# Ledger of designs, part 40: peptides against a protein of PDB entry 4X86

Target 1, 56 residues: chain A of PDB entry 4X86
Amino acid sequence: EGPQLLLSEAVSRAAKAAGARPLTSPESLSRDLEAPEVQESYRQQLRSDIQKRLQE

## One batch from the design tools (peptide; made by RFdiffusion4, then SolubleMPNN)

Design b2_p19_2_s4 (from b2_p19_2, 12 letters changed)
Fold by OpenDDE base, seed 1:
Structure b2_p19_2_s4 (fold): chain B 56 residues (1-56), chain A 19 residues (1-19)
Amino acid sequence: as target 1 above (56 residues)
Amino acid sequence: SAAARRQQELQELQDLLQQ
């Protein structure tokens, strides 16, 4: 439902921006980060963090 | 009001992140 904000995408983008190459393959890392419980936790954290920023 | 605008922004964010 709606745009997906994936932790795997966020990590991938951050790694790319930093020029970092994790020892864990990007594919394996993405697979782990896309687990439903991980994704849900990230969504909740992201919502909370952005809300806090908007309330500053 | 500024408060009303902030509330709207928060609601829009919640809608965007709804999955």
Scores: peptide ipSAE 0.069, ipTM 0.657, DockQ to the pose 0.052
Fold by OpenDDE base, seed 5:
Structure b2_p19_2_s4 (fold): chain B 56 residues (1-56), chain A 19 residues (1-19)
Amino acid sequence: as target 1 above (56 residues)
Amino acid sequence: SAAARRQQELQELQDLLQQ
């Protein structure tokens, strides 16, 4: 479909913004964060959070 | 109406996040 909203990308950007480096390698972290159930949970949470903000 | 516009915006976000 359209552009994917990946938790792995979000975490990577957040880590960079915070100047943090994970103990786990970026590749391993990405694999974990790209698991279907993790990605789905993130999508649902992101949708919920955005909707809440728009309702304010 | 403002309410109708907000409902549409929420739906558009749902569509955007659909994967």
Scores: peptide ipSAE 0.073, ipTM 0.664, DockQ to the pose 0.055
Fold by OpenDDE base, seed 3:
Structure b2_p19_2_s4 (fold): chain B 56 residues (1-56), chain A 19 residues (1-19)
Amino acid sequence: as target 1 above (56 residues)
Amino acid sequence: SAAARRQQELQELQDLLQQ
């Protein structure tokens, strides 16, 4: 439901903010980061982190 | 308040993760 928060997008934003470029091609990196198991793990972590912050 | 707006933003992010 609604827009999905992607690990690939998060990494891309972080890299841009840091002025960093990956050694691998952006396409290859995105492919790896968009793998379902990787994305699911990130989603769970992100949810947990947000919940912790809401409890502060 | 700024704190209230921050908390709302975090809640909205949590809502987006309710997938």
Scores: peptide ipSAE 0.068, ipTM 0.640, DockQ to the pose 0.113
Fold by OpenDDE base, seed 4:
Structure b2_p19_2_s4 (fold): chain B 56 residues (1-56), chain A 19 residues (1-19)
Amino acid sequence: as target 1 above (56 residues)
Amino acid sequence: SAAARRQQELQELQDLLQQ
């Protein structure tokens, strides 16, 4: 429907930026991070964080 | 008003994050 802001994508970008290679394979890590309950928690946190930044 | 624009922006962000 619209743009999705995934935790897995955020973690992937962070790892690339840091040049870090996690012990867990990126594919396995992404799969875990894409779990619905994890993604929902991230969405709520992201919304809250953005709102806080806009209020500063 | 500036306040109204800010509220609209917040709502748009909330809508964007509705996944």
Scores: peptide ipSAE 0.067, ipTM 0.657, DockQ to the pose 0.055

Design b2_p19_3_s1 (from b2_p19_3, 12 letters changed)
Fold by OpenDDE base, seed 2:
Structure b2_p19_3_s1 (fold): chain B 56 residues (1-56), chain A 19 residues (1-19)
Amino acid sequence: as target 1 above (56 residues)
Amino acid sequence: SEVERLVALAVEEVRAAIP
């Protein structure tokens, strides 16, 4: 599973868990999440957070 | 933006799943 699917699934899970329901339609949101700059931002933040988690 | 906020939440969700 690639970054696009991982991000979309993580967003879905986060929305359910935190009750942070997106205002953007599912179709528009999916398109926005597929943007290269968004994917790169996600990867960078995830890498940083994983490192932080390992240091705990 | 909403996308930025959702990405941040997604990162936290993934982090929370790491044992």
Scores: peptide ipSAE 0.497, ipTM 0.840, DockQ to the pose 0.508
Fold by OpenDDE base, seed 4:
Structure b2_p19_3_s1 (fold): chain B 56 residues (1-56), chain A 19 residues (1-19)
Amino acid sequence: as target 1 above (56 residues)
Amino acid sequence: SEVERLVALAVEEVRAAIP
């Protein structure tokens, strides 16, 4: 289990919770989410937001 | 973009899951 699986699972969960279903097909979305810049952005935002959560 | 928006939502879901 790596970042790509964590991100894809989080996206699926978010789509369900927020009712924000992606317009992109599952196959195309999976490829888009695997892009290095997207993975890095996810990791950076996750780190920042976890810190914010812990500071609340 | 849609991907950027979905990533942001995903991050919020992870954050919300933290006890």
Scores: peptide ipSAE 0.498, ipTM 0.840, DockQ to the pose 0.504
Fold by OpenDDE base, seed 5:
Structure b2_p19_3_s1 (fold): chain B 56 residues (1-56), chain A 19 residues (1-19)
Amino acid sequence: as target 1 above (56 residues)
Amino acid sequence: SEVERLVALAVEEVRAAIP
């Protein structure tokens, strides 16, 4: 699975875990999550946070 | 934005899964 699928799955897991239901419709949310800048932001944050986690 | 918040939560979910 690519980053887009990983992000969507992670968002779903986060929503379930925190009860943070998006106000945006599923269709609009999917569109927003597919934006290149959003995908890149996710990858960058993930890399940074994993590095921080490994350094703890 | 909501998208930014959801991305941050998603990252935290992945981080939490790392043993």
Scores: peptide ipSAE 0.494, ipTM 0.838, DockQ to the pose 0.507
Fold by OpenDDE base, seed 3:
Structure b2_p19_3_s1 (fold): chain B 56 residues (1-56), chain A 19 residues (1-19)
Amino acid sequence: as target 1 above (56 residues)
Amino acid sequence: SEVERLVALAVEEVRAAIP
């Protein structure tokens, strides 16, 4: 239950909430989300945004 | 890109879930 699973879960939830269903197939999307640069970007943004939220 | 947009939305979704 690492970043990859968390990201895929968050993407799914966000897509439903925002009505922004991905055009990319689930298999292709999963592959793209597994890219190291994408995972790092997600972790950095998440850390930053959580900190901002908690500091409000 | 689509991936970048979805990642950004995902981050906001997680943030929004924080009480």
Scores: peptide ipSAE 0.498, ipTM 0.837, DockQ to the pose 0.529

Design b2_p19_3_s2 (from b2_p19_3, 10 letters changed)
Fold by OpenDDE base, seed 3:
Structure b2_p19_3_s2 (fold): chain B 56 residues (1-56), chain A 19 residues (1-19)
Amino acid sequence: as target 1 above (56 residues)
Amino acid sequence: SEREALVQRAIEDVRAAIP
């Protein structure tokens, strides 16, 4: 239940849109972003933000 | 950190895309 967008995908899109290349290696960054606790925190925040917008 | 900065930017972009 809730948003299915992965944090790693969101960061990839953000970096591309900004024309930015992270200094952290792609492998290291992906490892961090794919950690269950990090993804869950992102999911909860995104869910909350969507719910707030729907209530406006 | 760079990671946290990228995460925050991603969050901002997602928020902007919410209808």
Scores: peptide ipSAE 0.313, ipTM 0.806, DockQ to the pose 0.570
Fold by OpenDDE base, seed 1:
Structure b2_p19_3_s2 (fold): chain B 56 residues (1-56), chain A 19 residues (1-19)
Amino acid sequence: as target 1 above (56 residues)
Amino acid sequence: SEREALVQRAIEDVRAAIP
């Protein structure tokens, strides 16, 4: 349960929106961000943030 | 790190989009 947004996709969007040009290639960055533990941490944080916001 | 900064930015952007 909870949000199923991919961290890699979210980071890609954020980088574009910020006009950032990461030194790490998109492919390498995606590989890092798709690690299960990293994605799960993101999911947990996002879920918590959404729940907190909905309770405001 | 660059990765951490991008992750934080992504989280901030999503949070800002929450109605």
Scores: peptide ipSAE 0.319, ipTM 0.805, DockQ to the pose 0.591
Fold by OpenDDE base, seed 4:
Structure b2_p19_3_s2 (fold): chain B 56 residues (1-56), chain A 19 residues (1-19)
Amino acid sequence: as target 1 above (56 residues)
Amino acid sequence: SEREALVQRAIEDVRAAIP
């Protein structure tokens, strides 16, 4: 159990918010960011950060 | 890299949104 926000979606939102236009094609970027090990590391880090915030 | 920079920005934005 934990956060279910996809890293690929988070990056898309960040790029939009910053007005950024990545040079890497959307398809290639999504392929990289949707790799299970990458998504899992993001999920674990996010979960840890949320827990730390709640404990402050 | 570009990917790493975008990932870092995404993480920072999510952290900032934590109430």
Scores: peptide ipSAE 0.312, ipTM 0.804, DockQ to the pose 0.553
Fold by OpenDDE base, seed 2:
Structure b2_p19_3_s2 (fold): chain B 56 residues (1-56), chain A 19 residues (1-19)
Amino acid sequence: as target 1 above (56 residues)
Amino acid sequence: SEREALVQRAIEDVRAAIP
């Protein structure tokens, strides 16, 4: 349960917004960002952040 | 690392977009 945002997509958007071009190959970066444990950590943090905002 | 920096940037951008 919680937000279903993809970390890989969020990073891609952030990179574009910042005009950043990662030195890591897109394939390698995507592999890292799409790892289940990495995605889950992101999901939990995002869920927590949203909940904190709702409680303000 | 580059990965960690991008992740943190992404998180910051998402936080900023939360109403």
Scores: peptide ipSAE 0.313, ipTM 0.805, DockQ to the pose 0.590

Design b2_p19_3_s3 (from b2_p19_3, 10 letters changed)
Fold by OpenDDE base, seed 3:
Structure b2_p19_3_s3 (fold): chain B 56 residues (1-56), chain A 19 residues (1-19)
Amino acid sequence: as target 1 above (56 residues)
Amino acid sequence: SLKEELVELAIREVRAAIP
């Protein structure tokens, strides 16, 4: 259990906010970012960051 | 890599959004 944010969605959002467009096709990039091991690493990082903020 | 840079941007955006 933990925060449920797809890394692929977060990356797309970040790219838009930065006014940038990835050179790699959105489909191939999403495929890589949605890999279970990559998503799990992101989930752990996100959970850790949220917990740190809650401890402030 | 492009993937790593975008991941870092995403993490930064998430951190900034946390109140």
Scores: peptide ipSAE 0.072, ipTM 0.583, DockQ to the pose 0.582
Fold by OpenDDE base, seed 5:
Structure b2_p19_3_s3 (fold): chain B 56 residues (1-56), chain A 19 residues (1-19)
Amino acid sequence: as target 1 above (56 residues)
Amino acid sequence: SLKEELVELAIREVRAAIP
């Protein structure tokens, strides 16, 4: 099976890089970010962005 | 929302990493 990019992981890394600490519960935020519809939207956006770069 | 802000940040970071 190919590599799987998770939105929750990306958000965690981005937050750390920015020095941001969510005020909400990390568990609650992760639960929202791991929702199938949210993850699918993220996947589609990434795919679109990659395709745009390949077309340049 | 915080979720939307973090998602936007994550997407920005990913876009910056795309060759």
Scores: peptide ipSAE 0.071, ipTM 0.576, DockQ to the pose 0.560
Fold by OpenDDE base, seed 4:
Structure b2_p19_3_s3 (fold): chain B 56 residues (1-56), chain A 19 residues (1-19)
Amino acid sequence: as target 1 above (56 residues)
Amino acid sequence: SLKEELVELAIREVRAAIP
């Protein structure tokens, strides 16, 4: 249990905010971003960044 | 790669949103 941090969703929102539309198939991109090792790396980086902000 | 660039962008956006 706990908040779900999905890299694929974060990338989609970031791309929209930047007005970017990748030429790569959306399904292929999502598949790559949903790989467990990629998702875990994102989670660890995000957690670290949040902890750093809380300590400031 | 494009994927790596998008990941970096996403991380930057999240960092900017952290109070």
Scores: peptide ipSAE 0.071, ipTM 0.577, DockQ to the pose 0.576
Fold by OpenDDE base, seed 1:
Structure b2_p19_3_s3 (fold): chain B 56 residues (1-56), chain A 19 residues (1-19)
Amino acid sequence: as target 1 above (56 residues)
Amino acid sequence: SLKEELVELAIREVRAAIP
């Protein structure tokens, strides 16, 4: 349960915000970003960043 | 790599959005 924090979605939003168009195929990039270990690392870092902000 | 750069960018965007 809980909200799903998708790295692939976050990267897509960030790229759009920066006006960047990746030279790498979107499908290839998404495949790499959706790897379980990469997604989990992102989730952990996000949670850590939120905790740090709450402790400031 | 491009992937690493985009991940860093995504993390930056998220940190900026954290209230």
Scores: peptide ipSAE 0.069, ipTM 0.575, DockQ to the pose 0.557

Design b2_p19_3_s4 (from b2_p19_3, 10 letters changed)
Fold by OpenDDE base, seed 1:
Structure b2_p19_3_s4 (fold): chain B 56 residues (1-56), chain A 19 residues (1-19)
Amino acid sequence: as target 1 above (56 residues)
Amino acid sequence: SLRDALVEQAIREVRAQIP
């Protein structure tokens, strides 16, 4: 229905789509992705991308 | 890093889904 705004969910889907399994601990990766500043950066990038597409 | 690569991939996939 819409793009995923949670970075952790987006990365999980991307990894599955690519058939990739991270060599690092999934828990460690999730912990990094749950950091507020990381999530906020992703949200801003996603919003920017949507705005750019609407302006094309 | 692996994290950076996965984030970039996620962003690429999101862009592909944006109409």
Scores: peptide ipSAE 0.034, ipTM 0.481, DockQ to the pose 0.689
Fold by OpenDDE base, seed 2:
Structure b2_p19_3_s4 (fold): chain B 56 residues (1-56), chain A 19 residues (1-19)
Amino acid sequence: as target 1 above (56 residues)
Amino acid sequence: SLRDALVEQAIREVRAQIP
C-alpha cells in the first residue's frame, strides 16, 4: 500500500469501501475527478499534508 | 454533494496512509 497520488483512484476506492453510489455513472464521476484543475488541487493538498507529517 | 463527500473521504483515507 501507499498514498494514492491520483484523486480519481483514491475516490473510487473510497466510494467502494463506503458503499457509496453516485447519481451519475462511475465513468462520469471518474471523468470529473480526472480534470486537471481537480487533480491539481488534490495534489497540492496531499503534498502539504505529507510535508506536515514529516515535520511533526 | 455526494462528489464532495467522496473527495473528503478519499483525502481522509490518504492521510491515514501517511507515516
Scores: peptide ipSAE 0.033, ipTM 0.473, DockQ to the pose 0.806
Fold by OpenDDE base, seed 4:
Structure b2_p19_3_s4 (fold): chain B 56 residues (1-56), chain A 19 residues (1-19)
Amino acid sequence: as target 1 above (56 residues)
Amino acid sequence: SLRDALVEQAIREVRAQIP
């Protein structure tokens, strides 16, 4: 059990919030960020952060 | 890399929203 937010979508939202416009094609960036190993790493980090906050 | 920087920023943004 854990948060179900795609890293590609999270990065897109973060980029917009920061006013950043990557030079890389949005499709190419999304493709790279949707790689299973990248998504899994993000999930683990996010889960860890949530657990740390709950323990505070 | 640009990808790494955006990933780190995304994680920071999500972390800030965790109650």
Scores: peptide ipSAE 0.032, ipTM 0.481, DockQ to the pose 0.598
Fold by OpenDDE base, seed 5:
Structure b2_p19_3_s4 (fold): chain B 56 residues (1-56), chain A 19 residues (1-19)
Amino acid sequence: as target 1 above (56 residues)
Amino acid sequence: SLRDALVEQAIREVRAQIP
């Protein structure tokens, strides 16, 4: 439920904004970040952060 | 790790966009 943001895309945008060029190819890094357990952890962190902001 | 650093950066940027 709600908007779904892929961690791989978020990381790609963050890397670009920071001018970072990872030693690992973007494709292989994205593949690793798209693992279900990694994406789920990201979702939980986002949900937690949003809830914290709502409680302020 | 590189992955951890990028994930943390992504989280920071998302948090900054949350009003």
Scores: peptide ipSAE 0.029, ipTM 0.473, DockQ to the pose 0.598

Design b2_p19_4_s2 (from b2_p19_4, 12 letters changed)
Fold by OpenDDE base, seed 4:
Structure b2_p19_4_s2 (fold): chain B 56 residues (1-56), chain A 19 residues (1-19)
Amino acid sequence: as target 1 above (56 residues)
Amino acid sequence: SLRDALVEEALRENRAAIP
């Protein structure tokens, strides 16, 4: 799975966990999450967090 | 933004899930 799918799934889980229902349309949110800079920053931060955990 | 808040929460959930 690519970063886009990973991010979208993670955001969906996060929204559910927080009991949050965005007032923006799901399509609008999905479009926002497709932004390359958002996907890349998410990927980098996630990778960094995993690496930190492995190094503990 | 809402997007950024959701991304941050997603990252937090992922950190918690790392074995």
Scores: peptide ipSAE 0.335, ipTM 0.802, DockQ to the pose 0.543
Fold by OpenDDE base, seed 1:
Parts: C-alpha cells; structure tokens; sequence
Structure b2_p19_4_s2 (fold): chain B 56 residues (1-56), chain A 19 residues (1-19)
C-alpha cells in the first residue's frame, strides 16, 4: 500500500463518515491527492500520530 | 480547500482508529 492508496482510502472513509460527497468531481479530487507533497505530508502526519499514541 | 478539509478529516479518522 503506497501513500496514494492510503490517503485515497482514508479520504473515502472520511467522506463516508461525514455523510457528504465532494461538490467537485471525484477525478479532480483524486488528482489533487496525487500531489507528492500532499501524500508526503499525510504520511508524515500519520506517522507522527502513531508515534504520539505509542508515547502516551 | 475541500482537499485540505478531507485530508484533515482523514487524519482525524486515523487518530480515532489507532489502538
């Protein structure tokens, strides 16, 4: 599972949980989520959150 | 942006799911 898959799946789950679908096309959103800086930022934040949980 | 809001929500969902 690469960063794109992890992020896209997480966003899909978030959208479902919120009960709201994006006004923009799914393709446009997917394209935005493919940006390397977005994927890396997500990965780093997720890793940080896991580390914080382990340190509690 | 919508993207940023969804990413933040995704991160929140992940935090809630971390055991």
Amino acid sequence: as target 1 above (56 residues)
Amino acid sequence: SLRDALVEEALRENRAAIP
Scores: peptide ipSAE 0.342, ipTM 0.805, DockQ to the pose 0.539
Fold by OpenDDE base, seed 2:
Structure b2_p19_4_s2 (fold): chain B 56 residues (1-56), chain A 19 residues (1-19)
Amino acid sequence: as target 1 above (56 residues)
Amino acid sequence: SLRDALVEEALRENRAAIP
């Protein structure tokens, strides 16, 4: 599973936790999450958060 | 966008799960 699957699963969990459902279909949301810029931004932010935690 | 909000929430949930 690449960043794409990790992001999609994380978003699904987040949606359930927040009680928020996208107005678009799950397929449309998945397509949006497959965008390279979205995946890269997510990867960088997650990596940064992990590094920050390790440095605390 | 709702997409962006969900991504930010996902990052928040992940951060909370980091030991």
Scores: peptide ipSAE 0.344, ipTM 0.805, DockQ to the pose 0.546
Fold by OpenDDE base, seed 3:
Structure b2_p19_4_s2 (fold): chain B 56 residues (1-56), chain A 19 residues (1-19)
Amino acid sequence: as target 1 above (56 residues)
Amino acid sequence: SLRDALVEEALRENRAAIP
């Protein structure tokens, strides 16, 4: 499972948790989330957060 | 943006879910 799948799942969960659905179509949002820079930024931040937790 | 807000929320939810 790559960053794209992780990000899409996380975004879906976030939207559900917030009690709000994206204003744009899921397809449009998914396409936007496919941007390599967005995926990499998310991956790096997620990895950093996991590492911080493990180091506590 | 909507995307950025959702990504930020996603990261917060993930942090909360880390054991």
Scores: peptide ipSAE 0.336, ipTM 0.801, DockQ to the pose 0.540

Design b2_p19_4_s3 (from b2_p19_4, 10 letters changed)
Fold by OpenDDE base, seed 3:
Structure b2_p19_4_s3 (fold): chain B 56 residues (1-56), chain A 19 residues (1-19)
Amino acid sequence: as target 1 above (56 residues)
Amino acid sequence: DERERLVQLAIEQVRQQIP
């Protein structure tokens, strides 16, 4: 896990762990999660969170 | 939005593993 993990993989793992079932079809959801801008936003958020925690 | 909800869920679970 970490910034190198694809968002789609992270969501899949998180949803399974939480017992969550998306209402959106898997195909539509994957399309959304695999959008470059969405993946990049996720990477940036994780990077920021990690950096903040290390600096606390 | 469900997408944003799931993204946040993923982020939260990653945060739990950050030392």
Scores: peptide ipSAE 0.469, ipTM 0.843, DockQ to the pose 0.588
Fold by OpenDDE base, seed 5:
Structure b2_p19_4_s3 (fold): chain B 56 residues (1-56), chain A 19 residues (1-19)
Amino acid sequence: as target 1 above (56 residues)
Amino acid sequence: DERERLVQLAIEQVRQQIP
């Protein structure tokens, strides 16, 4: 239940869409973004945003 | 913090797709 996109995948897609090129190497960035606590934080933020949007 | 900036970018992109 809830958002299923991995943060690393979401960042990759968002960066491409925005034409952004991170300064951090892909390998280092992926390592950071795949950390469970970082993924969970993202999930919570996204879930909150979805709930707010559905309630308006 | 680049990581945090990219996380927010990702959130913004997803938010735009929420109906």
Scores: peptide ipSAE 0.475, ipTM 0.847, DockQ to the pose 0.524
Fold by OpenDDE base, seed 2:
Structure b2_p19_4_s3 (fold): chain B 56 residues (1-56), chain A 19 residues (1-19)
Amino acid sequence: as target 1 above (56 residues)
Amino acid sequence: DERERLVQLAIEQVRQQIP
């Protein structure tokens, strides 16, 4: 339940949209972003942001 | 930290799509 976007995908899309070029290699960056605890933190932050916006 | 910066970038862009 809740947001199910992958952080790695979200970062990829955001970086592309912003014209950002990470210094970290794609492989290393993906490994970092796909860590379960990092993904979960992102999910929780996103869920919280959505809830806060809907409650305004 | 690049990872944290990119995470915040992603969050910021998602926020822009929240009605």
Scores: peptide ipSAE 0.476, ipTM 0.847, DockQ to the pose 0.542
Fold by OpenDDE base, seed 1:
Structure b2_p19_4_s3 (fold): chain B 56 residues (1-56), chain A 19 residues (1-19)
Amino acid sequence: as target 1 above (56 residues)
Amino acid sequence: DERERLVQLAIEQVRQQIP
């Protein structure tokens, strides 16, 4: 349970909002962002951030 | 690392949406 936002979707939205243009090819970047360990790391960081903010 | 920078950008965007 907890946050289940896809990292790839989050990165896409963030890049657009910030006007960032990745140098890495879409294929290489997608492959990296879709890796289970990378997605899990993102989920854990997000969960931790939410918990910290709710405790303030 | 570009991936790490983009991930951090995503995290920062989400933080702005946390009440």
Scores: peptide ipSAE 0.477, ipTM 0.848, DockQ to the pose 0.564

Design b2_p19_4_s4 (from b2_p19_4, 11 letters changed)
Fold by OpenDDE base, seed 1:
Structure b2_p19_4_s4 (fold): chain B 56 residues (1-56), chain A 19 residues (1-19)
Amino acid sequence: as target 1 above (56 residues)
Amino acid sequence: SARDALIAQAIEDVRQQIP
């Protein structure tokens, strides 16, 4: 259902789809992925990718 | 790492969902 704008949610989807179980707890991983600087980097990358696609 | 692999896959999945 559309692209995930939150990195934590994107990773959760990927993990579920792959059946992956990282050693780090999901909660700890989420905390790391929800860090403002990490989320902002993801947002900027996603925005750039979307813009490139729109320009094609 | 497993984490980095998940991040990479997540980003790729999102890119594939961009119309």
Scores: peptide ipSAE 0.355, ipTM 0.818, DockQ to the pose 0.820
Fold by OpenDDE base, seed 3:
Structure b2_p19_4_s4 (fold): chain B 56 residues (1-56), chain A 19 residues (1-19)
Amino acid sequence: as target 1 above (56 residues)
Amino acid sequence: SARDALIAQAIEDVRQQIP
């Protein structure tokens, strides 16, 4: 499906793949991960990683 | 924490998905 642009979705996917569930409720976790500052940090990191990959 | 581990894994998985 390609790289997840949302951290919340990336974490959800990772949890499913690992067969693990967070100790906190999925709703609470997603709310925290969807916070603007958290999502922006993830976006910047993802952008950087993509750019690095393109430069290889 | 379990949360932090999931975040780390999520980021790693995304990196692996970059063509």
Scores: peptide ipSAE 0.457, ipTM 0.853, DockQ to the pose 0.774
Fold by OpenDDE base, seed 4:
Structure b2_p19_4_s4 (fold): chain B 56 residues (1-56), chain A 19 residues (1-19)
Amino acid sequence: as target 1 above (56 residues)
Amino acid sequence: SARDALIAQAIEDVRQQIP
């Protein structure tokens, strides 16, 4: 479906693909991953990675 | 941590999906 712009969705996809579950509850994990500062950091990193790829 | 490992893997997966 393409790159996930939300960290929470990206992690959910990765967990499903790996068949792995974190030790923390899904709700607690989602809360952590959806924190504004965490999501913003992810967005900035993703944007940087995309820009690097486009500049190749 | 397991959580951090999942985050790292998620980011790597996204990087692989960048056209």
Scores: peptide ipSAE 0.454, ipTM 0.853, DockQ to the pose 0.819
Fold by OpenDDE base, seed 5:
Structure b2_p19_4_s4 (fold): chain B 56 residues (1-56), chain A 19 residues (1-19)
Amino acid sequence: as target 1 above (56 residues)
Amino acid sequence: SARDALIAQAIEDVRQQIP
């Protein structure tokens, strides 16, 4: 299996790098980011972006 | 929202890493 791409992991890295936190609780943020539809849309977008770059 | 901004930044960071 290829590497699993997690939106929650990507957002955590971005937040750490920026030194920023959302106003919502970490619990509510995690719930939103781990929602299946949100994760799937992220995966599809990332896959599409990779494919576009490979076609350049 | 702050959440959406973080998501956008995360996606941009990944895009910048794609060779």
Scores: peptide ipSAE 0.194, ipTM 0.743, DockQ to the pose 0.590

